# Designs tried in a protein design run: peptides against a protein of PDB entry 3EFO. Part 85

Target 1, 262 residues: chain A of PDB entry 3EFO
Amino acid sequence: SQLADLYKSCETDALINFFAKSAFKAVLHQPLKVIREILVNQTAHMLACYRKNCASPSAASQLILPDSMKVLPVYMNCLLKNCVLLSRPEISTDERAYQRQLVMTMGVADSQLFFYPQLLPIHTLDVKSTMLPAAVRCSESRLSEEGIFLLANGLHMFLWLGVSSPPELIQGIFNVPSFAHINTDMTLLPEVGNPYSQQLRMIMGIIQQKRPYSMKLTIVKQREQPEMVFRQFLVEDKGLYGGSSYVDFLCCVHKEICQLLN

## One batch from the design tools (peptide; made by RFdiffusion4, then SolubleMPNN)

Design b2_p9_5_s1 (from b2_p9_5, 4 letters changed)
Fold by OpenDDE base, seed 4:
Structure b2_p9_5_s1 (fold): chain B 262 residues (1-262), chain A 9 residues (1-9)
Amino acid sequence: as target 1 above (262 residues)
Amino acid sequence: SLLAELLEE
């Protein structure tokens, strides 16, 4: 059944692609408020159907979803937090138009990465391994002041450095003695040539592979103003322009599900 | 997907 197919993560990826394109098409003809309500309603409806047909009996006050189904609300929240669907004057028309057009042409794999970026703890790199480090969830709670993280969404790449990043890693990546010496205006990593630097560059290359657009690198220091741009890509957190955290969104959806099932 | 893997952990 269609519902059963939703349990597959790949189907959820396809679904978010569909919803994104549908919503981004609809913004030309319908108010954002309506579009957002439809998306939330659709999410709640799908999850309600799951609960009704597949889930074990549980208290109405508790939202019990399998991990596979949790993907949907995460993606949907990310979609709702996209600048195209946000009615904020701070977001330029050009930016909305740009992202709208980009998403309209994205395949499933592209939109998956776009809406939920890959966040990698670079400070944990094994220079002897060609494997990417295990990604972490896109939330500030997963960052560490002692860590260095690489974030990529298919369009942008960020190298985030904690205020207490290890000097040896900073030296390895930037060939400078400390965090304070890092130049955040650079868009390319220096050719330091040590194994760690080479490994990082390789990882960046792997991430760039098969992406339709070249991702510009932005160096971000924790607690500096440009970090705010980076934080916008931590899609599970509360958005700068009023977007909800994943937790808050899930609560909202839960309420609607309960209403549907009552 | 990456997200699915993250949520399963």
Scores: peptide ipSAE 0.246, ipTM 0.849, DockQ to the pose 0.760
Fold by OpenDDE base, seed 5:
Structure b2_p9_5_s1 (fold): chain B 262 residues (1-262), chain A 9 residues (1-9)
Amino acid sequence: as target 1 above (262 residues)
Amino acid sequence: SLLAELLEE
């Protein structure tokens, strides 16, 4: 159907870009509460329209969305959780202004990565493989204390290390004997020269090459203070400053959809 | 998109 075609994944990327720019423009002359309500309402309406016109009859308790449409609520939640749209005193005006301006200039490809970062399980790297590791959902639930993860959103790059990350990988990446010896103040990985290090650097390079801005690398140890900053980029989780998890948001939207369809 | 791929899994 025409509606189904409209809700392709690529269209969703365009929509989130549109909504982001529209919302970020509106913050200058509309209350945040109103803007947020509009975004939620728009999300609900779009999904409700799809359900009404394109979806097979289903139980009211279930929100069945095509794969392409599943992206929308995720992205919208990420947008709603952006500091620009959060009215919290903990968020500086400067940060809001900065991110607002950034997004206002972003193309579709940039905004989709910005709102939903790429999270890669680096500890699963096969040095003999030419394939990049498959990304995982941006949630703490996908992290492991034994793992090492690379996160990138087009502006920032984080290397997150679990407290129990393999010493051999630590040695391979940092040329230090243990987790405790890793210096998190560094913004560049050492050129250790082993295949694992080289592959990681290659991956980082590939990610960087696709972005217009140079991403600063931040090394994050699990359970250290800087991890709090990293966790803010796990956009499917509950936000530090009151943002909902994806699941919670989906429930909220679902309720709204039901109200619209009833 | 990346997210779309992730959601399909």
Scores: peptide ipSAE 0.252, ipTM 0.853, DockQ to the pose 0.794
Fold by OpenDDE base, seed 2:
Structure b2_p9_5_s1 (fold): chain B 262 residues (1-262), chain A 9 residues (1-9)
Amino acid sequence: as target 1 above (262 residues)
Amino acid sequence: SLLAELLEE
């Protein structure tokens, strides 16, 4: 059905692009509160329609969504947590304007990555394999103090290092003996030349492929101040400026769905 | 999309 097609991942990508651009246009003449309410309402409405037309009656009290449908609320929450749609004084007008303009020019493929970054556990790399590590959900819960993760959203690339990340990997990537020796001011990885370093650089290259902008690399140490910036890209978590976690957002949407259906 | 893949796993 046409409705079923709407919930395909590719269609959802298109929808979030549309909603993002629509919302980012609307901020020029509508209060943020209204825009946010509309987005939540639209999300709830679409999901309510699904429930009404596709879900079993027994599931009426529960938000049971197929995996494909879960994409929408995740994306929508990410959109709602974007600085353009947040009314916080900590967010400068310039930043809002910049982000707004960026998204307004993004294609569907760009916006999907922008709103939901790719997070890769690079500490799991097998230097003998040409396969990329499987991405993980953008949440702190998926990070490990013993791990090293690469995050990319099409504009920024972060290399996050856990406080207990393996010294061997640190040596391999940075050619320094320990976590403490890593210089986070650098925006380029050194040309160490070992297989692990080369593989990481290859991965970074692959991620950079087909992106319209060159992503700036930021090295982030766990528990250091710059990590706060990195955490903003863990879009499934609670936002720094009051944005909801995915779980909280889902609960909110569920309540609204119930109101629509009851 | 990547997100879809992550959610379907």
Scores: peptide ipSAE 0.252, ipTM 0.853, DockQ to the pose 0.738
Fold by OpenDDE base, seed 1:
Structure b2_p9_5_s1 (fold): chain B 262 residues (1-262), chain A 9 residues (1-9)
Amino acid sequence: as target 1 above (262 residues)
Amino acid sequence: SLLAELLEE
């Protein structure tokens, strides 16, 4: 059906770009509460319409989404948790204005990465391979205390280190003997010169490629204060300022879908 | 998209 074609995964990226720009324009004229409600309603309506017209009959109590449609609620939740759509006093007006302007000029590819960052488990790097590690879901549940992860959203780049990160990797990346010796104030990785270091630098370079802005690197140690900032980019988790986790949001949307269909 | 790939897992 035509509706099914509209909800292809690739088209969802375009949709979220559109919704983001529309919402970010609307904040100038409409209350945030109204904008948020509209976005949720639109999400529910789109999914309900799909279920009604394209999906096989199923129990209304069951949360069933086609694979092609699963992307939409994830992105929408990320959009809803963006600082531009939040009224918390902890978020400065300047930050809202800055991000608003950025998104208003973003293409589809840029907004995709912006709303859903790339999170890479670099501790799994095979120095004998030129392939990038497979990205993981942006959630704390996918992190490991023994792991090292690289996160990028097109504007920021983070290198997150677990408290139990392997000393050999720490030495390979930073040329220091232990986790405690890592200086988190640095914004550049040292040129250690070993294969692991070179591969990491290559990966960072690849991520930086084709991005309109140079991403500043922030090194984050687990359980240190700056990790709180990093966790804000784990967009599937519960937000710091009242945003829902993806699971919670999905439940909310499901409730609205049921209301629309029943 | 990257997200689409992640959700398929």
Scores: peptide ipSAE 0.255, ipTM 0.853, DockQ to the pose 0.787

Design b2_p9_5_s2 (from b2_p9_5, 4 letters changed)
Fold by OpenDDE base, seed 2:
Structure b2_p9_5_s2 (fold): chain B 262 residues (1-262), chain A 9 residues (1-9)
Amino acid sequence: as target 1 above (262 residues)
Amino acid sequence: SELEELLEE
């Protein structure tokens, strides 16, 4: 059907951009609670309409989404967890204002990366390959104590190091003998000059390409205090300030869909 | 998108 085709061809990235800008405009004259409810309702409504009109009856108990819309709940949860839409005293008004203005000027590609960061397992890098490592889902469950990960959202870049990250890689990246010797106050990687360092720098350069802002680099050691900031960008996990995990959000949306359909 | 690919896994 024409409707089915519409959902199949839905550009979720564009929708999130629209919803984000709409919500961020609305915060000026509507309570945050109302805005959040609207976003959840919109999500549920869209998915409910699809389910009602496009999904097979046999899948009534399952939330089956077209490929293009599978990302919608993920993105929507990320949007809901953005500081602009959170009413917490821990979040300054200035920070809200800053991020609001940033998103209001973002294109679809920028907002896509902003709301769902790239998380790259750089410990798996092949120094002989020009191919970027495959990104992993933004969740703590995808991290490993033995790994080194690069996270980028278009504004910030984090290099996360597991407590058991390979000393060889640490030396290759930082030119220090161990994890303990890494200085997390640095905002630039040293130019060590070995193939691994060069490859990492190349990857960072590629990520920075075509981005409107220069991403600030933050070195993060696992289990140190600054890791808390890093974890806020693991957008599929439970948020620090009341935001739900993706799984929890999906359950919430599913419940609302059922209410709409029954 | 990259996210689409991630969710397909």
Scores: peptide ipSAE 0.125, ipTM 0.801, DockQ to the pose 0.790
Fold by OpenDDE base, seed 5:
Structure b2_p9_5_s2 (fold): chain B 262 residues (1-262), chain A 9 residues (1-9)
Amino acid sequence: as target 1 above (262 residues)
Amino acid sequence: SELEELLEE
């Protein structure tokens, strides 16, 4: 059907950009609660309509989405968890205003990375390979105490180090003997000059080259205070300021879908 | 997209 074709051809990337800009415009004249409800309702409605008109009947626990829409709930949750749409006193007006303006000017590609960062397990780097490591889902569950991860969202870049990260890698990246010796106040990696260091720098460069803004680098040690800031970019996890995990959000959406289809 | 790839894992 024509409707089925429409859903199959739907570009989630464009949708999230549209919803983000629409919502961020609406915050100027609508309550946040209303905006959030609209976004959830729109998400549920879109998915419900697809299920009703394009998919075979299935159990409530199953959500069948076309390939282009599979990421819609994920991105929508990320949008809902953005500080612009959160009504918490801990979030400054300035921060909301800043991020609002940023997103309002973002293209589709920029908003994708902004709402869902790249999280790269750089501890798995093969210095003999020119390929970038495969990104992992933005969740603490994908981190490891033995690992080192690079996170980038187009505006910020974080290098997260597990408490048990390999000393060899620490030496390779920072030219220090241990985790404890890493200075987290630095915003630039030292030019150690070994293959691993060079490869990491290359990866960082590649990520940066694709973005319009220069990303500030923050070194983060696991279990230290600055890690809390880093964790806010793990967008699939429960938010610090009331945002839901992806799983929780999906449950919420499923509930709404069921209500629409009943 | 990259996220689509992640979700397919």
Scores: peptide ipSAE 0.123, ipTM 0.800, DockQ to the pose 0.831
Fold by OpenDDE base, seed 1:
Structure b2_p9_5_s2 (fold): chain B 262 residues (1-262), chain A 9 residues (1-9)
Amino acid sequence: as target 1 above (262 residues)
Amino acid sequence: SELEELLEE
C-alpha cells in the first residue's frame, strides 16, 4: 500500500531532525511538559498507525517497526532527555539556549550524531589496520573496566579510561606509567609518537573531519567525579535528571501504542 | 544508518 511505502521510506534521522527543531522552536511559547507529551504522543501515534495499517498480525507484546523506523524510539528518547527539554535547575539557561541554537541550525547528519554519539572501543585497535573500530551502543553496559573508549557527538569528545585499562596502552597514549598518573586536566594528547598513539590521533582526526565545530577533548577516568559528565552522553541509559533509559521508554511507548490500538 | 546497524545486533 501507499501508506506502507511511505513508512518504509521514512528516514529516522530526518524525522528526529524535524522533531528536534519543531520541539526546540516550541519551547519558546509552550510549556516543556506539553512539548514532551506531544513528542511521546506523536511517536506512539505514528508507530500505532504503522502497525495498524502496514504490519502483519503479531503478538501484542511485540513492537513491530519497519527497518527505517527501528531507531525512532531511540532518537526520540534522546531528544526527550536533551537539556533543552528539561526544566531542572541544575541545567543553566545558557546551556539550554546554546544547545537549542546549535540544533536549530544542524543538518540531518549533524543532528544524528548529536543525539546519538559515536562510542568507539579504541582499546581494540589493531595498529596494523587502517580501519576504524566498530562503534558500540551508547550504554554503560558496553563499557569495560579494562577498556578505553572514545565518545564523540559532534560538539564534545571524551576519552574514557577504565580503572583496569591496560598499562601498556596508557603508556602508549599518555607516556605515563599507570592509570593514576594520567592528568585529566589535559585537553590534548601528548605526541608520544608510537604506532598506537598515532593511530588514535588519526581516528580522532577522522571523527573531527566534516564536523562544523571543533570538538574539545576531555579525558575521563572511571569512578572519578568528571565521569558523571561523560555518563550523560550514554544516551541509552537512565538520565541523570530523571530521563528514562531506552528500554523504559520503549516500554512506555509500547503501552501507549496498545492503548491506541484497542 | 550506523545506529540502525547497532540496533540490529
Scores: peptide ipSAE 0.114, ipTM 0.793, DockQ to the pose 0.820
Fold by OpenDDE base, seed 4:
Structure b2_p9_5_s2 (fold): chain B 262 residues (1-262), chain A 9 residues (1-9)
Amino acid sequence: as target 1 above (262 residues)
Amino acid sequence: SELEELLEE
């Protein structure tokens, strides 16, 4: 059954792909408000069904989700916060059309990355390891002023630098002595040639190799204006254009679930 | 998925 499939951890990625494509088709024929409501209702319904049929008795005040389904509200919130589903004048029609078309052609793996970017703590790189650093959740709370993070969503790549990024890392990556000296207008990292630089470039290459589209690199300094663009990809946080944080979305969904179960 | 792993942490 469809419900049984939902309980499979590997199916959530497919589900969000489906919902994304469905929603992005619907935007041509339905108001955005309606589409968003449908998505929220569907999310709540699916989770409510699980709770009703599979979950152990729990307090109404608690939203208990199996591990396999925890991803669903995260992805759904990301989808709801996508520019295609947002009616904001700040977002051009061309941009919406572009992203819509992109998603419509995306496979499951592509859409997964698109809606929930990889955020990698580059400052923790082991130059002797060929493994990618473990990704962190896409939230400002996971950033550090002392850290350097690489974010990729299949279309864009950002290198975010904290205001207190280690000078030695800055030197290693950019061949400049300090944070202030970093040129954020560059779209390519310099070939410094040290092991750290080489490792970072390799990581970037690996990330790029797995994606069908060439990702432009944007260098972002913390607390500078361009950081606002970067923050849009911290999808668990409150959106710049009215999107909910993950926590807020969970509260919303929980309320809907309770209503459905009453 | 990677996200699943993140949420499990």
Scores: peptide ipSAE 0.100, ipTM 0.788, DockQ to the pose 0.748

Design b2_p9_5_s3 (from b2_p9_5, 5 letters changed)
Fold by OpenDDE base, seed 3:
Structure b2_p9_5_s3 (fold): chain B 262 residues (1-262), chain A 9 residues (1-9)
Amino acid sequence: as target 1 above (262 residues)
Amino acid sequence: SELAALLEE
């Protein structure tokens, strides 16, 4: 059905692009509160319509959405948590203006990556494979103190290092003996020349490919102050400035859906 | 999309 097709991933990508641009245009003329309410309402309406027409009525009261339908609320929550749509004094007008302009010029592929970053477990790299490691969900729950992760959103690239990340990998990437020796002020990885280093660089290159902007690399150590910036890109988690986790947002939307269907 | 695949897990 046409309605079912609406919730395909490709269609959702287009929708979030549309909603983002529409909302970011509207902020010039409408209060943020109104814009946010509209976005939530639209999300609820779309999902309610699906449940009404495509899902079993018996499941309408349950917080059970098909996997395909979960994409929309994830993206929408990310949009709602964007600084452009947040009324917090900690966020400068310049930052809002900057991100607004960025998104207004983004294509569908760009906005997808922007709102939901790619998070890759680098510690699982197969140096003999030409494939990228499978991405994980953008949540702290998917990180590991023993792991190394690469995050990219089309504008920024982060290399996150767990406090217990393998020394051999640290040596392979940075040519230093331990986690403590890593200099996080560097914006480029050294050319160590071993297979792991080369593979990581290749992956970074692939991620950078076809992106309109050059992503600056930020090296982040777990439990250090700069990690707080990195964590803001874990978009499924609770935001620093009051944004909800995905789970909380989904619950909120569910309540509204139920109200619409009653 | 990557997200769709992730959500199916």
Scores: peptide ipSAE 0.251, ipTM 0.856, DockQ to the pose 0.776
Fold by OpenDDE base, seed 1:
Structure b2_p9_5_s3 (fold): chain B 262 residues (1-262), chain A 9 residues (1-9)
Amino acid sequence: as target 1 above (262 residues)
Amino acid sequence: SELAALLEE
């Protein structure tokens, strides 16, 4: 059905772009509460329609969605958690205005990456391969203390290092003997020249390619204070300023779907 | 959508 096609990733990318721009325009003349309610309602209606027309009756009341159907609520939750749609004193008016203007000019590809960052397990790199490692879900649950991860959202780039990240990789990337010796104030990786370093630089280059803005690199050590900033980009987790995790949001939407169908 | 309608206000 045409409705089933709507939940393809490419279609959802276009949809979230539309919803984002619509919502960010609406904030100028509508209360945030109203906008947020509309977004949740729209999500619920779309999913309810799918269940009604595309799903078996036995599954209609269950909180079970195909992977393709999870894309919409993930994006919607990310949108709802954006500072433009939050009324928190910790967020300046300037920051809201800045992000609003950014999104208003973003294409579909840009907004997709902006709302849902790419998180790559760098510690799994195959130096003999030219392929990018498979991205993981943007959640703390996908990180590992033994791992090194690269996160990019089109505006920012982070290199996150677990406290138990392999010393050989640290040496390969930073040319220092241990985790403790890594300087997190650097914004550029050193030119070490070994295959692993070159592969990482290549990956970073690919990520930066075709992006309208140059992403500043931030080195983040696990359990250090700057990690809190990094965690804000793990968009499936609970937000710092009261935003729901994806799971919690999905439960909320499910409740509304049930109300619509019953 | 309701959101689209808000754009027109």
Scores: peptide ipSAE 0.037, ipTM 0.765, DockQ to the pose 0.024
Fold by OpenDDE base, seed 4:
Structure b2_p9_5_s3 (fold): chain B 262 residues (1-262), chain A 9 residues (1-9)
Amino acid sequence: as target 1 above (262 residues)
Amino acid sequence: SELAALLEE
């Protein structure tokens, strides 16, 4: 069945692409509130259907979803938190229009990365490995003050540095002695020439590969004002402009599911 | 997907 196919993560990727494009088309003719409600409702219906037809009997108060199905609410929350679907005066019409058009032309792979960025703990890099470090979930809880993280969503690339980032890594990446000496105005990493720097550059190159747009690099220091922009890409957290955390969204959806099943 | 893998952790 079509629903059964949605249990696969790849199908969810396609689905979010569809929902995104549909929603972003609808914003031209429908109020944002309505669009958002529809998306939440659709999510709840899909998950309710799964629970009804596929899930083992469980308490009504418990939302039991397989891990694969958890992808849907995560993506949906990310979609709902996109600037195109947020009714905030802080977001310019131009920005909304720009992102809307971008997403309208995105393939499944592009939209996947766009809505849920890659967050890579590059402080754990093995200079002898050509593999990308394992990504972590896009949440502040996964950051470390001692860590350095690279975030990419296909359009933007951020290098986030914890306040307690290892000086040796800072030296390796920026050729400066300490965190305080890092210039965040730069959009290109210096060619320091050491193995760590070279590997980081390679990783950045790999991430950039097969992406339709060149990602601008933004260097972000923890606890500095520009970090707020970076935090917006931690899509599982509560958004600055009223977007819910994943947990909160899941609770919301759960309530609706329960209502549907009653 | 990568996200699926993350959620399974």
Scores: peptide ipSAE 0.249, ipTM 0.857, DockQ to the pose 0.788
Fold by OpenDDE base, seed 5:
Structure b2_p9_5_s3 (fold): chain B 262 residues (1-262), chain A 9 residues (1-9)
Amino acid sequence: as target 1 above (262 residues)
Amino acid sequence: SELAALLEE
């Protein structure tokens, strides 16, 4: 059907950009609570309409989305968890204002990466391969104490190190003998010169070259205080300031959809 | 999108 085709052709990347800019504009004259409610309602409505008009009636208990719309709830949750749409006192007005202005000028590609960061398991790097490591879901569940991960959202870049990161990799990246010796105050990786170091630097370069802003590198050790900041970029997890996990958000949206379809 | 690929798993 025409409607089915419309939903199937929906570009969620464009939608999230639109919703983000609309919401971030609205914060100037609408209460945050109202804005969040509108976003949730719009999401639920869109998905409900799809289910009603395009989905199989037999799939009432499961939210089935077309491929083009599968990411919508994920992105929407990320948007809702953005500091601009949160009224927590822990979030400074300056930070909200800053991010608001940034997003208001972002293109679709920029907002896509901004709301859902790229998380790369760099401990799996094959120095003989020209391929970038496959990204993983932005959740702590995808991290490992033995792993090293690179996270980038177009504005920030984090190198996260598990407490049990391989000493060989630590040596390769930082030229230090152990995890404990890593200086997290550095904003640049040392030029160690080995293949692994070069590969990592190349990956970082590739990521950076695709973005309009220079991303500052932050080295993060697991279980140290700065990791808390890093974890905020694991957007599928529960937010520090009351944001829902993706799973929880899906449950919420599902309830709304059911209400709309009843 | 990259996310779409991740969600297909």
Scores: peptide ipSAE 0.244, ipTM 0.855, DockQ to the pose 0.880

